Peptides against a protein of PDB entry 3ESW. Designs and how they scored, part 223

Target 1, 322 residues: chain A of PDB entry 3ESW
Amino acid sequence: NNIDFDSIAKMLLIKYKDFILSKFKKAAPVENIRFQNLVHTNQFAQGVLGQSQHLCTVYDNPSWHSIVLETLDLDLIYKNVDKEFAKDGHAEGENIYTDYLVKELLRYFKQDFFKWCNKPDCNHCGQNTSENMTPLGSQGPNGEESKFNCGTVEIYKCNRCGNITRFPRYNDPIKLLETRKGRCGEWCNLFTLILKSFGLDVRYVWNREDHVWCEYFSNFLNRWVHVDSCEQSFDQPYIYSINWNKKMSYCIAFGKDGVVDVSKRYILQNELPRDQIKEEDLKFLCQFITKRLRYSLNDDEIYQLACRDEQEQIELIRGKTQ

## One batch from the design tools (peptide; made by RFdiffusion4, then SolubleMPNN)

Design b2_p26_4_s3 (from b2_p26_4, 15 letters changed)
Fold by OpenDDE base, seed 3:
Structure b2_p26_4_s3 (fold): chain B 322 residues (1-322), chain A 26 residues (1-26)
Amino acid sequence: as target 1 above (322 residues)
Amino acid sequence: ILEELRELIIQEELKKAPKKTIKPRP
């Protein structure tokens, strides 16, 4: 009696799919109560929820995608991508083209498009005058700055001319296409939108220890890939823990399809105490928010995303054992 | 063995995922 392995495999796949889909059904009353209690009693949980309400959806704006694509030098970008793809990409198939695109976008953004701003240049003295700038503190936005989702304005005095220069910390990524300068927050905000504008699956990664970066889902590598626009870094999750010797406690990824604790990918050494929330409660919170973000998806979309989630969890477990 | 089998299933199911087309294509 030849065992019909194909029949057994099909039955296992059906049962597995049904089991996975059962987890994404409407939340039970007990889960809703647990979620409400957690968000009301734990400040870190409230912060994660608040960030998810913005970061998971804000970049899914077709109007912003059009403005981005109209602003970038697409001819230069694709010329460079095509050139790199023509060298090595044909052997690896079409999926690697997206990796070349993200690498070129990292190059283009850092080298040609955006500027790092520790201190602004003096509005009166002109370019390369930031060394002459003394911080006076921060204040609220004025009426013009408030139009571009500005939470704070850093104030600087020029030591040479005595004039005041304002550095608004804009959260509107469309305003950042004009200003073309900032720190990690502005870099990651605009670069996340840029990647989304090319139709990529992108997550915004928030680190509790004052850094932010992206992840994109590579169809070639079949995983989430670390992307830092500030560093022009592709697939180097170790740069913070190893190269910078940075101490970190939490890294949370925010995307349209979910919220994921990705701390295991980036915190390789110098782990700070994870005392802001119980690990079980953080896991529950991320799963609960993810479940809510997927409520409008069909069963096949939910299943494919769940397979991706499980592959990522396997990766994150093994990466700690290597 | 069950975890290994689960991983094999996930890997095979992920190969069936529709490839997202980059926009805009040149």
Scores: peptide ipSAE 0.274, ipTM 0.839, DockQ to the pose 0.500
Fold by OpenDDE base, seed 4:
Formats: structure tokens, sequence, C-alpha cells
Structure b2_p26_4_s3 (fold): chain B 322 residues (1-322), chain A 26 residues (1-26)
């Protein structure tokens, strides 16, 4: 009897798909209770949930995407992408073009568009006057600043003219298209929106130790790729742990399709104690939120995302599958 | 499912995933 290997393979694929899809069915009452108890009893879990409620959905705004695309020098961007792609990209196929785009967006954003702001320039003295600025502290936003989701305003006095300059920490990324300055928070916030505006799969990565960056899903590399707008960094997840010798405990990625503990990608040495939550509870939390984010997706979308998740988990455990 | 078979399945199924197109094109 010739074993019909094709039939067996098809049957295995069906059973595998069904098994995967079964994990994404509506949460059981016991899981809901566990989730509620976890977020009410664990502050870190509550923080992850709170971040997910914002970061997983805020960037999926078509109006914002239009405003971004209208604001960027698309002609310059695509000219540069086409130029770089023409050197060596043709051999790798069309999917690599997106990697060139992200690399150019990193360049454009850092070099041409956005500025790092340790201290603001004096509003009275003009450009390149930040050295003359003395911090006076932070305060709440005024009525104008509050329109742009400002949580905190840093106050500076100019040592030269004595005038006060306000540095509002805007959370509205559209306001950041105007202000074009900030720290890692503002950089990552706006850059995440920029990448989203090009139709990319993007995650916002929060590090507990006061840094934030992006990941995008490369169709060429078939994986999540580290992207740091502050560093103009592409696919260099090691920069924090190795190059900066940064000590870190948690890196959590937030995207429209899920929340993922990506700590293993970035924490390569100098790991801080992961004492904020039990590992099993964090895993449960991320899976539970991810499951909720996918409730409106069809079975094929869920399955494809689950395959991507599993590939990522393999990568995070074993390193790059060559 | 054996882990190796799982990995093979994942790799083959990911090849079928729709590729996102960038917007806008010049």
Amino acid sequence: as target 1 above (322 residues)
Amino acid sequence: ILEELRELIIQEELKKAPKKTIKPRP
C-alpha cells in the first residue's frame, strides 16, 4: 500500500491549523478571572495592560497617516530609496525595497526632520542656545499644551536673557510633526507613526529602564527587525546590551496584533532582576492581551499571525534561524 | 507535533502570508 504522504501532510496541516486556532478562541471564564486578578494585584501587569490599550491601537489612524505623508518630503525619501535600491537591491527582489525604505526613513528622520532635545533652545535668543538653559523643574501643561496630550512641561530659564522657555512633552505625534524635537519618547512616538503611515507592520518597544524603540516586520527578512530612530539603527538589537552596556529587565513590544515580551532579543548581558511579575504570569498576560487584539480577525489571519508568533518565539529562544 | 515538524510547517505557511505593500509609491 503506497502511503499517500501528500494526504497525510494535508491532514497534519489541517489538524495543526485547528490546534493553533483553538488557542485563540474566546477566553475561558477561568482565564478572565486570572487576568483580572493579575492586573488588579500586580502593578507591572497593570502597566502593561495600560500601555497596550494605547500603543496597540493609537497608530492605526488613517487621518494621521495622511497628515504624516503630506508632511514628509516623499520625493526626497523615495529618490534616496530608489538610489540605494538600484545599487544592489534588484538581486534580492521587491521585498528588500521596504528595508531600504525603513533605512532611508531612519536617515531622513534623524538627519533632516527631527532633532534631539536635551534642553530646548531659548525662545527669545533663538537657535543653538540650549547651553544657556537652566532647568527649573517640571509642571503641568497649560491650556494650549493640553490640546496635544501633554503630560508634563519642562521649564527652563535662559541664563542670557532671563526668559522662560517651556518644553512640553507632547504625546500627540501630530504635534511632533510641527515641533520636530524631543527625546526617545517623542522620537519613537512619531517614528512609529511614520512607519505605520507607510503601511508597515510596526511595534512600539517599551523598555522598563527608560528607553523606547520600534520593531517592524520585514517581508524580506521574514522577521521582526529592530529599528531605533534615535540611533538611526536598523537590525541592531544588541546596541543597548552590548554597545551601551545597558542593564535591562524588560522589553515589551506593543503592536496592533499583539503584545510580546521581546526581552530576549535585546537583553543579551547585564540582565537586571525580573522581579516585577512572575514569568508565567507575564507570558499569560501578553498572550491574553494578544488574544483579545485578534478577536475580530478571521481564522486565516489568526493562523498567519500565530505562525509569525511561533517563528518569533523560536528566534527568541534559539537565535536567528538561518 | 514534533518540534521540527512544527518549524517546517511554520516556515511553509509563512511563505503563503500576504506581503504588505508600502504606501504611497512615487
Scores: peptide ipSAE 0.212, ipTM 0.813, DockQ to the pose 0.556; fails the geometry check
Fold by OpenDDE base, seed 1:
Structure b2_p26_4_s3 (fold): chain B 322 residues (1-322), chain A 26 residues (1-26)
Amino acid sequence: as target 1 above (322 residues)
Amino acid sequence: ILEELRELIIQEELKKAPKKTIKPRP
């Protein structure tokens, strides 16, 4: 009558793995129909799909990673990381080194590398002339600007010299390595590529209320960590809803391995109406896109990612109860 | 109890995940 508890535990783990993997099998005809109907009838769903087709894959470019690593002062970055790790990191274990790297990249990017551009400097008058710039509106890109995935160009007139200065809103992150200036969009775009170039697990977070940031998967903290390059912020998901008192409706994270509604992490108060899509349909959409992104992965990779997804869902549920 | 067991399983399975090495060390 000795119960083989080890055998029972192994059988339970196999059955659990099979159950989890069953969720990631090829979509049934009914799921495909539901997906097609959703993206054709709901504009928000179409927008999420369109963003996923770009943001989930664009940063997985080895050539871009090489260009980034050749452009950054790696000696300065690693010197600073090693210095901070030598103070406190040895006591916390080797996995914390990556958190120190991300913190240094935030510092380096904001302090040494990239510039905030509310208004451009006058091309004729030179540096620190943005105060003299009057917005005239926006225009389409010219033939040169269009080469760098530019959708919009902001036009400014200098009150001092009367000349026109163009501020193209480039979406090509390699062009941003040259221009080294922008707003939240340009900051997050290039910083997402920078983090990816170090081999990190990174997501791009889109907020419907005109802000964007990153998430990094910390092996030390064993969770997704909020990262905002504009704010030089690490693990401060509350800054928008609490510190800024920002009203928000949706935060959607886009990564190579999935699309996730992370609104629960960032919308702690001042929630705007979530009226763009039914909650069940948004959940279905994110799961369906995630499933498609994982179609080429093996069962063990799918299972590990699914365990990470489930851990995140538990975290996001508990965060609403705190 | 079932949710606690699920969390324990998830935590133990995530410990088996391959650690990504940071690229590049100078």
Scores: peptide ipSAE 0.307, ipTM 0.857, DockQ to the pose 0.501; fails the geometry check
Fold by OpenDDE base, seed 2:
Structure b2_p26_4_s3 (fold): chain B 322 residues (1-322), chain A 26 residues (1-26)
Amino acid sequence: as target 1 above (322 residues)
Amino acid sequence: ILEELRELIIQEELKKAPKKTIKPRP
């Protein structure tokens, strides 16, 4: 009897797909109880859940994507991408064009579009007066600032003219297209929306030790790529642990299709105690939220995302890009 | 062998993923 190897391979692939899809079925009652108990008893778990409810969905707004694309100099961006692609991209194939686009968006955003604001300029004295600004503290938003999802307002006094300048910390990324200034939070928030507006797969990465950045899924590299708008950095996940010698405990990635602990990608040395949650409970939490985010997807979408998840887990364990 | 086979399956199935088109198209 000739073994039909093609038939066996097809049956194996079907059984494998069914096995993967079975993991994304509706949570059992015991899993729901575990989830509820975890988020009610663990503050870190509650924080991750709260962030997922915002960060996983807020950037999937077609109206915001249109406003972003209308605000950016698309002619300049595509001209620069086409120029770099014409040099080297034809040898590497069409998929590398998206990597050139993300690199140009990093350049454009940092050099041409957005500004770092350590201290605001004095509203009375004008530009380049931030050196004269003394912090007085923080307060709640006023009636105008509150329209743009402002959590806090930093207050500064000018040492030269004595006037008060407000630096509202806006969370509305559309307001950030107007203000074009901020710190790591504003940079990452708006840059995440920019990348999403080009139709890219993007995650927002939260670090517990007061930094935030993006990940982009490169079809050329076939993996999640580190992207930091503040640093104009592409594929340099080591910059925090090695170059900055930063101490870190947790890095959590938030995307429309899942929540993932990406700490192993970024925490290469100087690891702080991971004492906020049990590792098993964090793994369970991220998987549970990810299952909920995928609940409306079809079997083929779930299967493709699960294959991507498994590739990422292999990468994170081996410390090597496949 | 089972893990190697699993990795090969994942790699081949990811090649079938629809390529996202950049918006707007150049």
Scores: peptide ipSAE 0.288, ipTM 0.852, DockQ to the pose 0.537

Design b2_p26_4_s4 (from b2_p26_4, 15 letters changed)
Fold by OpenDDE base, seed 3:
Structure b2_p26_4_s4 (fold): chain B 322 residues (1-322), chain A 26 residues (1-26)
Amino acid sequence: as target 1 above (322 residues)
Amino acid sequence: IDDILLEQIIKEVLAKAPKKTIERRP
């Protein structure tokens, strides 16, 4: 009797799928208790939960996507993408087009659209006057600034004219389409929304050591790709640890489908102590939040995402052994 | 990875790395 290896393989795949799906069923009472205890007793866990409640869902706003697409020079963007795709993309297949799109969005955003603001220009003296600005401190938003999710306003005095200039730290990404300036927070916030507006799978990456960036899921590369709008960087996860010689402890990715510790992708050297939470508790926390984010998905979506998660974990393990 | 090989790779990557265009002061 010839062993029907195809039938055995199909049966094993079904059992494996069922096993994976079983992990994403509603949390057991014991898991809920562990989660509640963790977020009430550990400040880092509470911070990750708080960030997940905002960052995992805020960018899934169709009205914001429309406003973004109406604001960007789409004709210029697609003209440049089509031009680069026509050179090399046809040989690699249609899935590479999205990588060219993200690369052009990085170019467009940094060169044509958004500005770095270490210090604001003087509102009275005009452009290129930031060198004359002295920080006086920070204060709460006024009534107008408060309309745009502003928690802090940096105050500057012009050394030339003596006038005060306000630099509101807006968290409303729609307001950032108007202001077109900021630091890493404003850059990453608006750029995350821009990528989401093109229907891309995007995560917001928070680093504990005061930096933020994106990850994009490339269908061509079949993995999460590092994207930093501030650096116009695509697939360069090493830039922080190696090029910057930055010391880091935690990098956490926040997306609509999950929360993932991506520290292994970015922390290649100069690792700071990971003393804010037990590794087992952080792993549990990320898995628990991810499970909650997937509660409304169907079995096929859950399985596909679980396979993607496993591939990412394999990548993150191999990258330390190479 | 031989520590020497890693150091060489790091030096080569650093040599090819675009110069910091943004002075991010921490």
Scores: peptide ipSAE 0.018, ipTM 0.392, DockQ to the pose 0.022; fails the geometry check
Fold by OpenDDE base, seed 5:
Structure b2_p26_4_s4 (fold): chain B 322 residues (1-322), chain A 26 residues (1-26)
Amino acid sequence: as target 1 above (322 residues)
Amino acid sequence: IDDILLEQIIKEVLAKAPKKTIERRP
């Protein structure tokens, strides 16, 4: 009996597809009860849910993408990308062009576009006066600042002229295109929108220990790639644990198509206790939110995303960036 | 399913997936 291995392989692939699709069907009543109990009883779970409701959808705004593309120096960006692609990109194929684009966007954003703001300059004394600024504390936004999704305003007094300078912490990324300054939160927020405006698959990574960055899905590398706009860093997930010697407990990635615990990619040493939630409950929570985000997708989209998810899980277990 | 077989299946499926053509120019 000549076993038709090709026919068997095709049948196995069909059954595997059906099995995967069955996992993404509407949640069973028991899963809904488990989810509701978890988010009502566990503050960390409630926080992850709250973040997912914003971060998974806010950047999918076509009007914002247009404003971003109109604001950036696209001629400069593409000139630099084309220049780097012309050196080595033809040998590696067309998919590498996007990696060059993300690398140039990192360069452009840090070097030409956005500024780090530890302390603001004095509004009266002008540029390079941040050294003269004393923090007085934080307060709520005024009526004008409130228009731009401002949660808090840092207040500073100038030691030279005595005037007060306000540093509103805007969460509206369109306002950040105007202000062009901030800390890791403002950097990551606007840079996530910039990457999304180029049609890229992007996730926002939240670290519990007060840092945030991006991940980009590289079609060339066929994986999620670490991207930190503050550091102009591409594919360097080790920088926090190794270079900074940072202690961390949780890294959670938020994207349009899912929520994923990516802690294993970034927490290589100095792991803090993971005591905020049970590991099984965190895994369930991320899977449940991911399932909800995919409810409107067709069977082929669901299957492709599920295959990508399994590849990422294998990567995270093996600790091998291929 | 042996992780190796799953990896091969995933690679084959991803190779057949429509490549999102990233617009080289908006």
Scores: peptide ipSAE 0.011, ipTM 0.402, DockQ to the pose 0.520
Fold by OpenDDE base, seed 4:
Structure b2_p26_4_s4 (fold): chain B 322 residues (1-322), chain A 26 residues (1-26)
Amino acid sequence: as target 1 above (322 residues)
Amino acid sequence: IDDILLEQIIKEVLAKAPKKTIERRP
């Protein structure tokens, strides 16, 4: 009896698709109760929910994408991408071009476009005067700064001229296209928008231990790729745990299609206690939010994303980027 | 589902999934 392996495989695929799609059906009343109880009783869960409400949607703004593309030196960017692609990319096919683009955007952003601001330059003394700046503390935004989603303003006094310089911590990424300076928050915020403006699948990664970065879904590598604009880093998830010897507890990725605990990708050593939430509750929370974000997607989109998620989970369990 | 079978299925599905290509600037 020739076992029709093709027929069996097709039947298994259908059953698997149906099984996957069944998980993305409307949440059961019990799941809704569990979710509500979790976010009301667990501060970390509430924080993850709050972040998801912003980070999963804010970058999907076509008007912002247009402004970004109008602001960037696209001629320089594509010239450099084409140059690097011409060296090695033709052998790997067109899908690698996007990886070259992300690498060039990392270069361009760090080298040509954005500036790290540990302390601001003195508004009166001009460029390269940050060393003369003494922090006086932080305050709320003024009326102008408040227009650009500013939560806090760092205040500095110039030791040379005595003038006050304000460093508003803008959360409006369009304002960051003008100011072109900040720390990891501003860098990651604007760079996430930049990547999204090129139509890329991007996640914002929040680390509880005061760092943030991106992940990009590479169609060439067929996985989520670590991207840190501050470090000009592509596919180096180990830099925090190994190179920086950073202690970390949680890394949560926020994207339009889901929320994922990516801690296993980045926390390779020096793991801090994961005591903010039960692991089963965090898993439930991320899955529940992800399910809500996908509610309007069709069955094929849901299935494709679910396959991507399962591949990522396999990667995160095995600790091997295949 | 054996993790191996799942991995194979996922790879096949992902290979068939529409890949977003970034258009090169003309």
Scores: peptide ipSAE 0.010, ipTM 0.387, DockQ to the pose 0.665
Fold by OpenDDE base, seed 1:
Structure b2_p26_4_s4 (fold): chain B 322 residues (1-322), chain A 26 residues (1-26)
Amino acid sequence: as target 1 above (322 residues)
Amino acid sequence: IDDILLEQIIKEVLAKAPKKTIERRP
C-alpha cells in the first residue's frame, strides 16, 4: 500500500488552516463577558483598550499620508536609499530596499527633519536660548493649541528677558510636521505616521516606563524589526535593557492588524514586577482586541497573519533561552 | 524535547505559508 504522503500532508495542512481560522472566529458569549469584566475591573486593561482604539487605526489616514509625502524631501531620501542599495542590495534581493528606506528615514528624520526639545528656546530671545529657560509647570491648552489635539502645555520663563514661552505637547502628527520638535512621544507619533505613509507595516510600541518606539515588519528579514526614531536605531531591541540598563515591566505593540505583548523582545534584564494584570488576562486581552481588528479580513488574510503571529511568538520564546 | 519537536513542526508548516507582501507607495 503506497502511502500517498502528499495527500496526507495536504489534508493535515487543510485541518491546520481550519484550526487556526477557528481561533479567529467571532468571540463566544463567554469571551465577551470575560472581556467586559476585565476592562471594567482592571485599570491596566482599560488603558490598553483605550490605546488600541486610537493607535491601531489613527495612522491609517490617506489624507495624512499625502501631506507627509508632500512635506518630506523625497528626492533626497530616495537618492540616499538608491546609493546604499547600489552598494550591497543587488546581491541580497529587492526586498532589502525597504530596510534601506527605513534606515534612511531614521537618518533623515533625526539629522535633517526633527529636533529634540528638553526645553524650548525663548520665543523672544531666539535660537539656542533653552539654557536660560526655567520650568514653571504645566497647564491646559488655550483655544489655538486645542485645535491640534493638545492635552498639556509646559510653561517656561526666560531668565534673560522674563518672557513666558509655551511648549504645547501636540498629539496631532500633522501639527508636528510644522513644529518639527518634541520628546519621545512627538518623535514616535510623527515617525510612525511617516513609516505608514510609505505603505509599510508598522506598530507603535508603548513602554509603561515612559518610552515609546516603533516596529516595522521587514519582508527581507521576515520578522518585526525594532525602530527607534529618537536613537536612529534599527534592529537594536537590546538598547533599553542592556545599553541604558533600563528597568521595564511592559512593552505593548499596537498595529492595524493586532495588539501584541512584545515585552520579551525588549526586557532582557532588570525586569520590574508585572503586577498590573494577570499574565493570562493580558494574553486574553491582546488576543481579543486582535480578533476584533481582523473581523473584516478574509480567511486567507487571517491565516497569513496568524502564521506571522506564531513565528513572532516562537522568536520571542527563543530570545529568553539565550 | 517535546517543545523542540513542536517548534520544528510549527516552523515547517509556517515555512509553507504565503509571505505577506507589503504594498509600497511609489
Scores: peptide ipSAE 0.015, ipTM 0.401, DockQ to the pose 0.303

